# Peptides against a protein of PDB entry 3KDP: the designs that were tried, part 219

Target 1, 230 residues: chain A of PDB entry 3KDP
Amino acid sequence: PFLIFIIANIPLPLGTVTILCIDLGTDMVPAISLAYEQAESDIMKRQPRNPKTDKLVNEQLISMAYGQIGMIQALGGFFTYFVILAENGFLPIHLLGLRVNWDDRWINDVEDSYGQQWTYEQRKIVEFTCHTPFFVTIVVVQWADLVICKTRRNSVFQQGMKNKILIFGLFEETALAAFLSYCPGMGVALRMYPLKPTWWFCAFPYSLLIFVYDEVRKLIIRRRPGGWVE

## One batch from the design tools (peptide; made by RFdiffusion4, then SolubleMPNN)

Design b2_p28_7_s2 (from b2_p28_7, 21 letters changed)
Fold by OpenDDE base, seed 4:
Formats: structure tokens, C-alpha cells, sequence
Structure b2_p28_7_s2 (fold): chain B 230 residues (1-230), chain A 28 residues (1-28)
């Protein structure tokens, strides 16, 4: 998000504090849960541990979580960001290069895509309105990510939800998202204005997409062991 | 169990550091 903010010169979609909350609050427990899920899976399979192979498997799962799925998460967040800004009159194309004028407190007549003028205060309200949904979108997409990362080859339906740490991680992320979204003062403290409950569902298509993608991937792996998808 | 405890301790330390960083950020 921050890189896109710099490259595209768009209004900041996610505040620094929110980024910290993602890194420390939402990503940590999932990472731990994944580590335990692997350990538990390895214990259950009673396969002789090859430290080199196990390390590679862990690195692969981490790379999947932070790589491809991370990109889909970011896309989901940006989608939500663009939808909110579009609903407020700022189309995505109009946002390109707008940052300089957007962040200038002396410019109180920044025009949206429809010619409406926005004061600095109004712009910041809209910006901060985007922070919460962006964060929530990431959290909701992370639900799917956590669920799919439980196994490398087995379907979620086959493996089930056995990892208590994973389940705890899901609840923790959700609770944190709810707290940051709805607790009084978060708009001032964290630049996260309250979120309409309906926005929680905006991420569901992306979560479903990730889920379907991973299930298809796993299906391919099961049908073609040793393929390029593995 | 020992590994679990170590991981939990690490998580607590990271959370503590995160809170400190947040505090510093808001004090500036």
C-alpha cells in the first residue's frame, strides 16, 4: 500500500499505525498458527524430519502466504479503497497524481471527478474513511489465507479446522479489526474512522477467489504430483 | 510445549514493542 502510494501518488490508503497493526497484530498470530499447523501436520504424519526439507516446506508456505496471496490481499484492499473513493466522487484515474494537492492544507478546492470541490478537512475525512475498510478487507482476506495455508495438498474440507491456534488467530484478527473499526477515538488516534458493517462483506469475493484458487491449486497438485504448481 | 511457550513469549514481546512504538508515534 505504501509503495503504491508513492508510485502512483494517490492519497494514502493505509496509515502507518494501521500498517503496524497488520504487521504486529494480524500477521503475527497467523504466522505462528501456520508454523504450528506444519509442526502438527508433520507430527501427525510421523514422517522422518529432514531439517532441510522441512525448512524448505516452511519457506514455501511462508512465501505463498506473503507472496501470491499477499498480492491478492493487497488487490482486495485497493479495490475497497477505490470503491470508497469512487463513491465519494473520486474515480481511480482521477486519483493518480492527486496526492500533492490532496495533502496540501492550503488547497481547499480540490476537485473530484465530477467537479465537486473538497476542502482539506473533507479530503482527510475521506482518506481516513478509507483506512478502516482497507484494513478490514485485508483481515477478511487473511481469513481465507489462514484457512487455505493449513495444508499444502489437502482440501480444507478434508483437513478440517483442527488447529486451535489458527482458529484463535482468526478470532484475534477479527476482534482487532472490530476494535480498530468501532472503538471511539480510533478516528483521531489511528486515523481509522468507523466502518459501516456492510463493508466487511466487500472482501468476501476476494476471500472466495483466494479459496477457489487454492482449492484448484491443491486439486492440481493432487492430480499431478510433482507438477509445476507444486 | 516449550516451543509453544517460547513462541507465545516472543509474541508478547513483539506486541509490547509494537505498543511502545505506537506510543512513541502518538507522542510525537
Amino acid sequence: as target 1 above (230 residues)
Amino acid sequence: DEERERVLKLAEELLKKGKELLKEYYEE
Scores: peptide ipSAE 0.000, ipTM 0.209, DockQ to the pose 0.023
Fold by OpenDDE base, seed 5:
Structure b2_p28_7_s2 (fold): chain B 230 residues (1-230), chain A 28 residues (1-28)
Amino acid sequence: as target 1 above (230 residues)
Amino acid sequence: DEERERVLKLAEELLKKGKELLKEYYEE
């Protein structure tokens, strides 16, 4: 999100506070859960391999998979961001290069796509309105990510949801997202304004996309062991 | 099961600490 903010010069879609919430509040439990995840059902059926070469290959493959998932997460977040701004009169094309004027507190007549002028305060309200749904979008997408992280090769339908820590992570991140979205004072304290409940569903297509993507990836790995997609 | 409970407790503690750090960060 920050890189796109710099490159496109658009209003900041995700604040530093929300980034910290993701890192400390959302990603921490998943990271711990992965350390205690049950072995895949097929691991015990495999013959010994070269531990040095296989470790390196596995690290590269995991890195690629997480990179791709991260791209889908970003797309989901930005989709939500652009929808909210469009509903407030700022079309995506109009946002390009707008950051300089957007962040200038002395400019109180920034025009939207329809010629409506926005004060600095009004713009910041809209910006902060985007922070919460962007965060929530990431959380919803992470539901799929957490589920798929249980296995590298097997389907989640085969492995099941046995890791209680992972399950706890799903509920914890959801509860945190709900708290940050609806608790009074979060707009002032964290610059995260309340989210309409309907926006929770905006990320579902992307969550589903990640889930389908990973299942397809795993299917390919099962059919073509040692392939480039592993 | 005991190890899982320990990890869950650790996760809760880390989450609490993370929230505190977040608060400190925002107040600076």
Scores: peptide ipSAE 0.000, ipTM 0.209, DockQ to the pose 0.029
Fold by OpenDDE base, seed 2:
Order: structure tokens, then C-alpha cells, then sequence
Structure b2_p28_7_s2 (fold): chain B 230 residues (1-230), chain A 28 residues (1-28)
């Protein structure tokens, strides 16, 4: 997320403290949950023919899986960010390169895509309005990603929600998201303004698309083992 | 901006160290 922010030179979609909360709070328990599930799944799999190569392959697969999940989460967050800014008059194309003027306190006439001028205070309000939905979107997308990652080849519907650690992780993430979104003072402390309950649902279509995509992917893998889709 | 970048770098280093420690803990 931060790399896209730097490369695109767009207004900051996610605050530094919020990034820390994601990295330390929301990602840790899910990562532990996935590590435990993979260990359990690997114990059930055939003894590694070559323990060194199989361990390396597993570490690479885990690293790639976490990297892919992180990218999908970032995409979901950025989608929500762009939707909110578009609703406030800033189209994605207009945001490219706007950061310099956006963050300048002395420029109070930044124009949106429709020619409306925005003061520095107004711009910061809309920026901080994006932080909470971005975070919540990541959490909601993580629900889908965690459930998807539970099974490498089997459908989620076949294996079910048996991992208690996963359930705990989902609860912890949701509780943290609710706390950061609705606790008084978070707007001042973390620059996360309170989220309208309706924005929690903005990520659901994206989560559903991820579920459908992964189920289709798993179906293809089951039908064509060893294909390029693995 | 510089302070934010320093905090981000520190956070990334701490996260990396935390992941390494977790990896060591699970390999034992």
C-alpha cells in the first residue's frame, strides 16, 4: 500500500499508525492460524521425500501465499479508497500526482474533478475519512482470504470452519476493527474518523469475488493437477 | 514526513524480526 502511495503520488490512503495496527494486530493472529493449519495439513500429507527441499518449497509457498493475500488486501483497500474519493468528487485519474498540492497547507483551492475547490482542512477530513474504511475493508477481505487459505485444494464448504484459532483470529480482527472505528478519540489519536455502518458492506462484493475466484481456481486445480494455475 | 518514514522503517524492521523469531520458535 505504501509503495503504491509513493509511486502514484496520491493522497495518503492509510495512516502510518493504521498500517502498524494492520501489521501487528490483524496480520499476526491470522498468520499464526495459517501456520498451524499448514502444519496440521502437512503432517497428514506423505512424509517428505526430501525434507530439505520440501521444507524450502513449503516456506516459499507460504511466503508467496502471504504476499498474494497482502496484495489482494491492498487492492481491496485501494478500491474502497478510490470509491470514497470519487464520491467526494476526486476521480482516480485526478488523484495521480495530486499529493504535493494535497498536503500543502498553503494551497486552499485544490480543485476536484468537477472544479470544486477544497480547502486544506476539507481535504484532510476526506483523507481521514478514507483511513477507517480502508482499514475495515482490509479486515473484511482478510476474512475471505483466511477462509480461502484454510484449504489448498478442497472447497471451504467441504472442510468447514473447524480451526478454532482461525475463528479466534477472525473475532480478534473484527473486534480490533470495531474498536479502532468506533472508540471515541480514535479520530484524533489515529486519524481514523468513525465509520458509517454501511461502509462495512462495501468490501463484501469484493470478498465475494475473491471467494468465487478461489473456488473456481481450486476447481481448476482439482480437474487439472499440475497446471499453471497452482 | 521524515519522522513518519523513520517510524515506518522501524516498524518494518520490528515486523521482520518478529517474523524471524516466530519462525525460529516454530522450527524448535
Amino acid sequence: as target 1 above (230 residues)
Amino acid sequence: DEERERVLKLAEELLKKGKELLKEYYEE
Scores: peptide ipSAE 0.000, ipTM 0.204, DockQ to the pose 0.031
Fold by OpenDDE base, seed 1:
Structure b2_p28_7_s2 (fold): chain B 230 residues (1-230), chain A 28 residues (1-28)
Amino acid sequence: as target 1 above (230 residues)
Amino acid sequence: DEERERVLKLAEELLKKGKELLKEYYEE
């Protein structure tokens, strides 16, 4: 998210506060859950043909998969960001290069895509309105990510949802998202304004995409245990 | 089951500490 922010020079889609909330509130419990997740029975039963090459291949496959999932997650957040800004009059093309004027407190006549002038305060309200749904989008996409990350090869349906830590992590991140979205004072404290419940559903297509992608990836790995899934 | 319970407690403690750190960061 930060790289796209720098490259596109757009208004900040995700504040430092929301990043901290993701890192401390949503990623920590999942990371712990993954560390204590029992290895898939099928992975442990398969002796590596060549321990050096098979370990390297597995590490590369995991790194690529997590990189791709992270990219889809970021795209989901940015999609939500652009939708909200578009609903408020700022089309994605107009946001390109707007950051400098957007963040200037002394410029109170920044025009949207329809010629409406926005004060600094109004711009910050809409920016902070984007932070909450971006965060919620990340959480919803992480539901799929967390569910799929517990398995490397087996389908989620085959492995089941027996990990109580994972279930707790899903509950905790959802509760945190609800708290940050609806608790009074979060707009001032965390720059996260209240979110309409309908925005929770904006992330579901991306969550489903990650889920389907990972299930397909795992299916390919099961069918071609020696193949590079590019 | 005991190990899972320990990990859950650790996760809860880490979450609590994370929330406290966030609170401190905003109070400063």
Scores: peptide ipSAE 0.000, ipTM 0.208, DockQ to the pose 0.030; fails the geometry check

Design b2_p28_7_s3 (from b2_p28_7, 22 letters changed)
Fold by OpenDDE base, seed 2:
Structure b2_p28_7_s3 (fold): chain B 230 residues (1-230), chain A 28 residues (1-28)
Amino acid sequence: as target 1 above (230 residues)
Amino acid sequence: DEEIKRALELAEELLEKGRKLLEEFYKE
């Protein structure tokens, strides 16, 4: 997902430290929770195949789940990024190729989509304003993604929320997000400016959409085993 | 499943390439 930033040459929506916080702080516990999760009931119903193949399948399932979660998280973050920049006058189309001028300290007249000129300092404030909500959006989307990834074929409602480690991971992520968003000094230390509480809700429609989409996908898979959706 | 697998593999590859590029970019 970060390749999009490089390919599109858009202003950096997420700082390196924030990326590290996501990778090391938020993703580890959920990944562990998925690893310790009991095999899906449909997998357990299959005759124990060769232990080597079963282990490989499990590792593959974990890797696929992790990759899919990461991709969806990135999309959610990007959505929030584009919304914030659009609210500040930078439409997505205008952001394409803007990074070079955006990061140039000597250019103090970068124009937004409406002709407003932005100084370097103003641009960096807007950029850093995006970091916190991007991170929070990822966390909120992770709530849905983790619940989705709990089951491959079964509905979340059928499997239930039995994994205590998963629940703990969700709370840990939320606590970390709150800490990074509201702790004094994070704006200076991590370039994460304080987040307005309203931005926590920005990700909810997206999380709901993903949840509904995945449930529909699973429903289709259950109705048409071996279809193109698998 | 195969298409999803391919898509996920591609996504993982892109993510990894992106991470490496970012790491290289910040080392510079």
Scores: peptide ipSAE 0.000, ipTM 0.229, DockQ to the pose 0.016; fails the geometry check
Fold by OpenDDE base, seed 5:
Order: sequence, then structure tokens, then C-alpha cells
Structure b2_p28_7_s3 (fold): chain B 230 residues (1-230), chain A 28 residues (1-28)
Amino acid sequence: as target 1 above (230 residues)
Amino acid sequence: DEEIKRALELAEELLEKGRKLLEEFYKE
């Protein structure tokens, strides 16, 4: 998100504090759960292979898969960001290159796509309104990511939700997202303004996309063992 | 079950550390 913010010169969609909340609050428990679940995964059930070459290849393939999932997560977040800004009069095309004027507190007449002028304070309210739903979108997409990461080859439908740590992670990150989204004072403390409950559902298509992506990937791996998609 | 319990305890500890770090960060 920060890189896109710099490259596209758009208003900041996700604050640094929100990123820290993701890393420390939502990603930590999943990471721990994955570390313990690797012992229960089908990865350990594989026959011994060459440990030197296969370890490197496996790590690269895992990193690529997570990278792709991360890209889908980012797309989901940006989708929500653009929808909110569009609802407030800022179309995506108009946001390109707007950062300089957007962040300038001395400019109080930034025009939206419809010619309405926005003060600095009004713009910041809209910006901070985007932080929460971006975060929530990431969390909702992470539900799918956590579930799919339980196994490398087997379908989630086959393996089920047996890891208590994973389940705990899902509830914890959801509870944290709800707390950050609706607790009074979060707009001031974390620059995360309250989110309408309906926005939680905006991320569901992307969560579904992650599930479909992973199931297709796993299906390909099962049909073509040792392929590049592993 | 013991390993899960240990993992949960570790997760809770790390979450608490994370929360403290966040508190320090947004106070700046």
C-alpha cells in the first residue's frame, strides 16, 4: 500500500499504525499457527527428497504463493479504498497525482471529481475513513489466507479446521478489527474512523477469490506433482 | 494439546508485546 501511495501519488490508503496493527495484531497469531501446523500438514507426509535442493525450491514456491495472495489482499484493500473515495466524490482517475495538494494543509479548496471543494480537514476525515475499511478488508481476506495455509496440497474441505491456534487467530484478528473499527477514540488515536458494518461484506468476494485461487493451485499440484505452481 | 496450549500462550505474549509497541508508536 505504501509503495502504491508513492508511485501513484494518491492519498494514503493505509496508515503506518494500521500496518503495525496488521503485522503485530493480525499476522502474528497466524504466523505462529502456521509454524505449528506445518507438522500437521501434508508437507511432512511426503517421502524424503534431496534436502538441499528441495528445501530451497520449496521455500521459493511458498514465498511466491504468499506473494500472490498478498497481491490479491492489496487489490481488495484498494478496491474498498476507491469505492469509499468515489462515494465521497473522488473518482479513481482524479486521485492520481492528487497527493501533493491533498496533503497540503494550506490548500483548502481541493476539488473532487464533481467540482466540490474540500478543506484539509474534510479531506483528512475522508482519508482516515478509508484506513479502517482497508484494514478490515485485509483482515477479511486474511481469513481465507489462514484457512488455505493449513495445507499445501490437500483441500481445505478435506483437512478441515482442526488447528485450535488457527481458529483462535481467526477470532482474534476479527475481534481486533471490530475493536479498531468501532471503539470510540480510534479515529484520533489510530486515524481509523468507524466503519459501517456493510463494508465488512465488500471484502468477501476477495476472500472467495483467495479460496478459489488456492483450491485451483492445489488441484494443479495434485494433478501435476513437481510443477512450477507448487 | 500441550503444544497447542504453549503456542496459545506464546501467541498471547506476542500479542501483548505488539499492543505495547503500538501504544508507543501512536503516542509519538
Scores: peptide ipSAE 0.000, ipTM 0.253, DockQ to the pose 0.029
Fold by OpenDDE base, seed 4:
Structure b2_p28_7_s3 (fold): chain B 230 residues (1-230), chain A 28 residues (1-28)
Amino acid sequence: as target 1 above (230 residues)
Amino acid sequence: DEEIKRALELAEELLEKGRKLLEEFYKE
C-alpha cells in the first residue's frame, strides 16, 4: 500500500501505524496458529519422487500461492479505498499524481473530479476515512486466507476447522479491527476514522475470490497429481 | 454496538453461503 502510494502519487490509503497493526496484531496470531496445525494427510502419505527437487519445487509453489493471495488482499483493500474516494468525488484517475497537492496544507482549493474544492482539513478527513476500511478489508479477506492456508491439497471441507488457535486468531483480528474502527479517539491516535458497518461487506467478493482460487488450485492438484500447481 | 453485531452476523451468514456454494462446486 505504501509503495503504491509513492509510485502512483495517490493519497495515502493506509497509515504506517495501521500497517503495524496488521503485521503485529492480525498476522502474528494466525501465523502461530498455522505452526500448530496438524500436518496435512496428503503430505504425510504422499512420497515425493525426488525429495530434494520436489521439496524445493513445492516450497516455491506454496510461496507463489501465498504471494498471489497477498496480491488479491491488496487489491481488495485498494478497491475499498477507491470506492470511498469516488463516493466523495475523487475518481481513481483523478487521484493519480494528486498526492503532492493533497498533502500540502497550504493548498485549500484542491478540486475533485467534479470541480468541488476541498480544503486541507476536508481532504485529511476523507483520507483518514479511507484508512479504516482499507484495514478492515484486509482483515475480512484474511478470514478466507487463514482458512484456506491450513491445507495444501485438501479442501477446507475435508480438513475441517480443528485448529482452535486458528479460530482464536480469526476472532482476535476481527476484534482488533472493530476496536480500531469504532473506539473513540482512534481517528486522532491512529488516523483511523469510524467506519459504517456496511463497509465490512465490501471485502466479501475478494474473500470469496480467494476461496474460489484456492479450491480451484486444490482441485487441479487432486486431479493432476505431480502437476506444476502443487 | 448493536449495529456492529448485526453486521458481523450478516458477514458470517454471507461467508456460510459462500462456503455452501464452494461445497456444491466441490461435489461436481
Scores: peptide ipSAE 0.000, ipTM 0.213, DockQ to the pose 0.058
Fold by OpenDDE base, seed 3:
Structure b2_p28_7_s3 (fold): chain B 230 residues (1-230), chain A 28 residues (1-28)
Amino acid sequence: as target 1 above (230 residues)
Amino acid sequence: DEEIKRALELAEELLEKGRKLLEEFYKE
């Protein structure tokens, strides 16, 4: 998210402090859960190989998996961001290069895609309105990603949700999202305005799509081991 | 720049499709 903000020079989609809350608060417990489950699976199925080489391979695989998850999360968040801004009169194309004027306190006549002028205060309200649903979208996408990552090749339905740490992580992320969205003072502290309940559902179609895609991918892997999809 | 523009256009198309799906879901 931050890289796209810099490259595209768009208004800030998510505050830096909120990003830190995601990285430290929401990603850490799921990461530990996945590491634990992977270690358990490897202990059960693999003969002891060269510990140095296997550790490096596992670290690379984990890094790649987290990189892919992060990319999917970013895409989901930006989708929500662009929807909200479009509903407020700012089309995605119009946002390109707008950051400089957007953040200038002395410019009170920034025009949207329809020629409506926005004051600095109004622009900041819209910007901060995007932060909460962006965050919530990431959390909802993380639900799907965590469920997907629980199994490398097998369907989630085959292994079940036996990992208590994973379940705990899902609840923690959801509780954190609810806290940041509805707790008084978060608008001042994190620049996250209260979220309408309807926005919780905005990410569900995307999460479902990811889930279906991954199940299809896993099905292909099971039917054609060693194929290009791996 | 053209690739970014195409990516944005594709994103807009996906957004519109998603919106239509949501509208159909609420009409039911």
Scores: peptide ipSAE 0.000, ipTM 0.208, DockQ to the pose 0.020

Design b2_p28_7_s4 (from b2_p28_7, 22 letters changed)
Fold by OpenDDE base, seed 2:
Structure b2_p28_7_s4 (fold): chain B 230 residues (1-230), chain A 28 residues (1-28)
Amino acid sequence: as target 1 above (230 residues)
Amino acid sequence: DEERKKVLEEAQKLLEKGKELLKEFYEE
């Protein structure tokens, strides 16, 4: 997903600091929570066939889960990025190849999809306006992903929210997102401008879709064990 | 499962490479 902005040469949706905050601050606690919960769920469901193979399978499952979550999060972030830019006059098609001109300080007449000219400063304001919503979208999508990944095969409704570490992770992520979004100076320090509260809700439809999709996927896996969907 | 694993591994590698490239780009 992160290669999309490089390959497509679109304006950068995420700052380096934001990426670091995601990697170090947001993903760590959820990762630990999922590792514990998968270990517990697999221990409870699988008769220990072979400790070596079971450990390897668990490590592979954890790696796959994190990779898939990261992909879904990135897609959600990109969706929010494209929505914000579209609302500011930059349609996704117009953003293709625009990065070179976007980042050029000497070009102050970059046109949007409607012929509006944007100064370098204006473009950077819009870019930095995208950073915070992108991050928040990742966090909100991650709520759903964490809840989904809690169980491999069971519905969330069947197992419930019993993992205290997961709940703590959700609160920690939310607190971090709120801190980065609303703390004074974050716009200067992290290039994350304050987020309008309404943008928190932009990720909710996407989170809901992921939730529904995964519940359907799990339902299919339960009905057809060993299928390609697994 | 094996194809999905390969796709996920490739996706993870691409994500990591993308993050590295982004870091390099911002450090330049």
Scores: peptide ipSAE 0.000, ipTM 0.195, DockQ to the pose 0.016
Fold by OpenDDE base, seed 3:
Structure b2_p28_7_s4 (fold): chain B 230 residues (1-230), chain A 28 residues (1-28)
Amino acid sequence: as target 1 above (230 residues)
Amino acid sequence: DEERKKVLEEAQKLLEKGKELLKEFYEE
């Protein structure tokens, strides 16, 4: 998100503190849960024939999977961001290069795509209104990520939801998202204004997409062990 | 704005420290 902000020179879709909250609150507990599951799975498996090569391959596979999922998360967040700005009169094309004028406190007449003038305060309200749904979108997409990462090759339906740490991670992410979205003062502290409950559901198609993608990937891996999709 | 910036910087430091601790825990 921050890279696209710099490259496209658009209004900031997600604050740096909020990004840190994602990294700490949503990614770490899941990662820990996966580490425990992998350790448990590895205890049940014979020692790797070549620990160095097998570890490197595994690290690359994990890195690629997280990279792909991270891209889908970012796309989902940006989609939500552009929808909200469009609903407020700022079409995506109009946002390109707008950051300089958007962040200028002395410009109180920035025009939207329809010729409506926006004060600095009004623009910042809209910007901060985008932060919360962007974050929530990422969290909802991460639900699917957590569930899919539980297994490398097996379907989630085969392994079940027995990992208490994974379940705890899902609840923690959801609780954090709810706290950041609805707790008084978060608009001032984190630039995250309260979100309408309807926006929680906007991310579900992306979560479903990730889930379907991973199940298809796992199905391919199971049918073609050693294929390029591994 | 300045006070808010200080609070945010402190929050970022705390979050970074938390991330490091969690990484250590994950690597164990």
Scores: peptide ipSAE 0.000, ipTM 0.205, DockQ to the pose 0.042
Fold by OpenDDE base, seed 5:
Structure b2_p28_7_s4 (fold): chain B 230 residues (1-230), chain A 28 residues (1-28)
Amino acid sequence: as target 1 above (230 residues)
Amino acid sequence: DEERKKVLEEAQKLLEKGKELLKEFYEE
């Protein structure tokens, strides 16, 4: 998110505190769940293949999968960001290069895509309105990540959601998202304004996309063991 | 600004406690 912010020179879609909440709250549970799944998978199925080469392959697979999932998460967050800004009169094309004027407190006449002038305060309200939905989008997408991380090769439909860690992760992320979105004072403290419940649903297509992507990936791995996707 | 800083510090403490609880939960 921060890289796209710099490259596109758009208003900041995600606050620093929100990033910290993602790193500390939402990314930790998937990482731990993966570590446990690796341990369980390694204990159950590995006849002694060469432990060094298999560990390296497994780390590369996980790194690539998480990199791709992270990209889809970012796309989901940016989609939500652009929808909110468009709803407030700022079309995506108009946001390109707008950051300099957007962040300038002395410019109170920044025009939207429809010629409406926005004060610095109004712009910051809209910016902060995007922080919570972006975060919530990441959390909703991470639901899919947690679900798919429970199984490396098996479909989620085959193994089910019996992992207590997975259930706890889903609950923790959802509770954190709800707390940050609706707790009084979060708008002032964290610059995360309250989110309409309807915005939680904007992320579902991306969550579904990740789920489908991972199921397809797992299907390919099962059908072509040792292929370029591993 | 001071109130904001206090709330941020409290939020960070809560996040750290949550992280510790999660760590304990996973070590069990």
Scores: peptide ipSAE 0.000, ipTM 0.195, DockQ to the pose 0.066; fails the geometry check
Fold by OpenDDE base, seed 4:
Structure b2_p28_7_s4 (fold): chain B 230 residues (1-230), chain A 28 residues (1-28)
Amino acid sequence: as target 1 above (230 residues)
Amino acid sequence: DEERKKVLEEAQKLLEKGKELLKEFYEE
């Protein structure tokens, strides 16, 4: 988010403290869950025929999968950001290069895409209104990521939700998201204004996309054993 | 700014407590 903020010169979609909450709060439990599940799955998996090549292939697959999933997560967050700004009169094209004027407290007549003038205070309210749903979108997309990472070859439907650590990670992440989104004072502390419950659903198409992507990937792996996707 | 700091400190304390509870849960 911060890199795109710099490159595109758009209003900041997510605060630095919120990014830290994602990295330190929401990503740790999933990472631990995945580490335990990988250990459990590796114990349950047949001995690799070639431990060196199979480890390397697995590491490459995991890295590619995480990279692609991370891109989908970022797209989901930015989609939510652009939708909120568009609902407030700022179309995505208009946001490009707007940062300089947006962040200037002396400019109180920044025009939206429809010619409406926005004061600095009004712009900051809209900016901070975007932080919470961006964060929540990432969390909801991470639900899908956690569920799909459970299995390398089997569909989610075949293996089911048996990992207690995964379920706990999902709960913790959701609880943290709810706390940061709705706890009084978070708007002042973290610049995360309260979120309408409807915005939790904005991430669902992206979660579905991740599920479809992973199921297709797994299907390809199952149909083409030893292929480039393994 | 002072209210912000207080809320941040409370949030950090809650996060730390949550992490401790998580550690305890994972150690069981």
Scores: peptide ipSAE 0.000, ipTM 0.209, DockQ to the pose 0.097

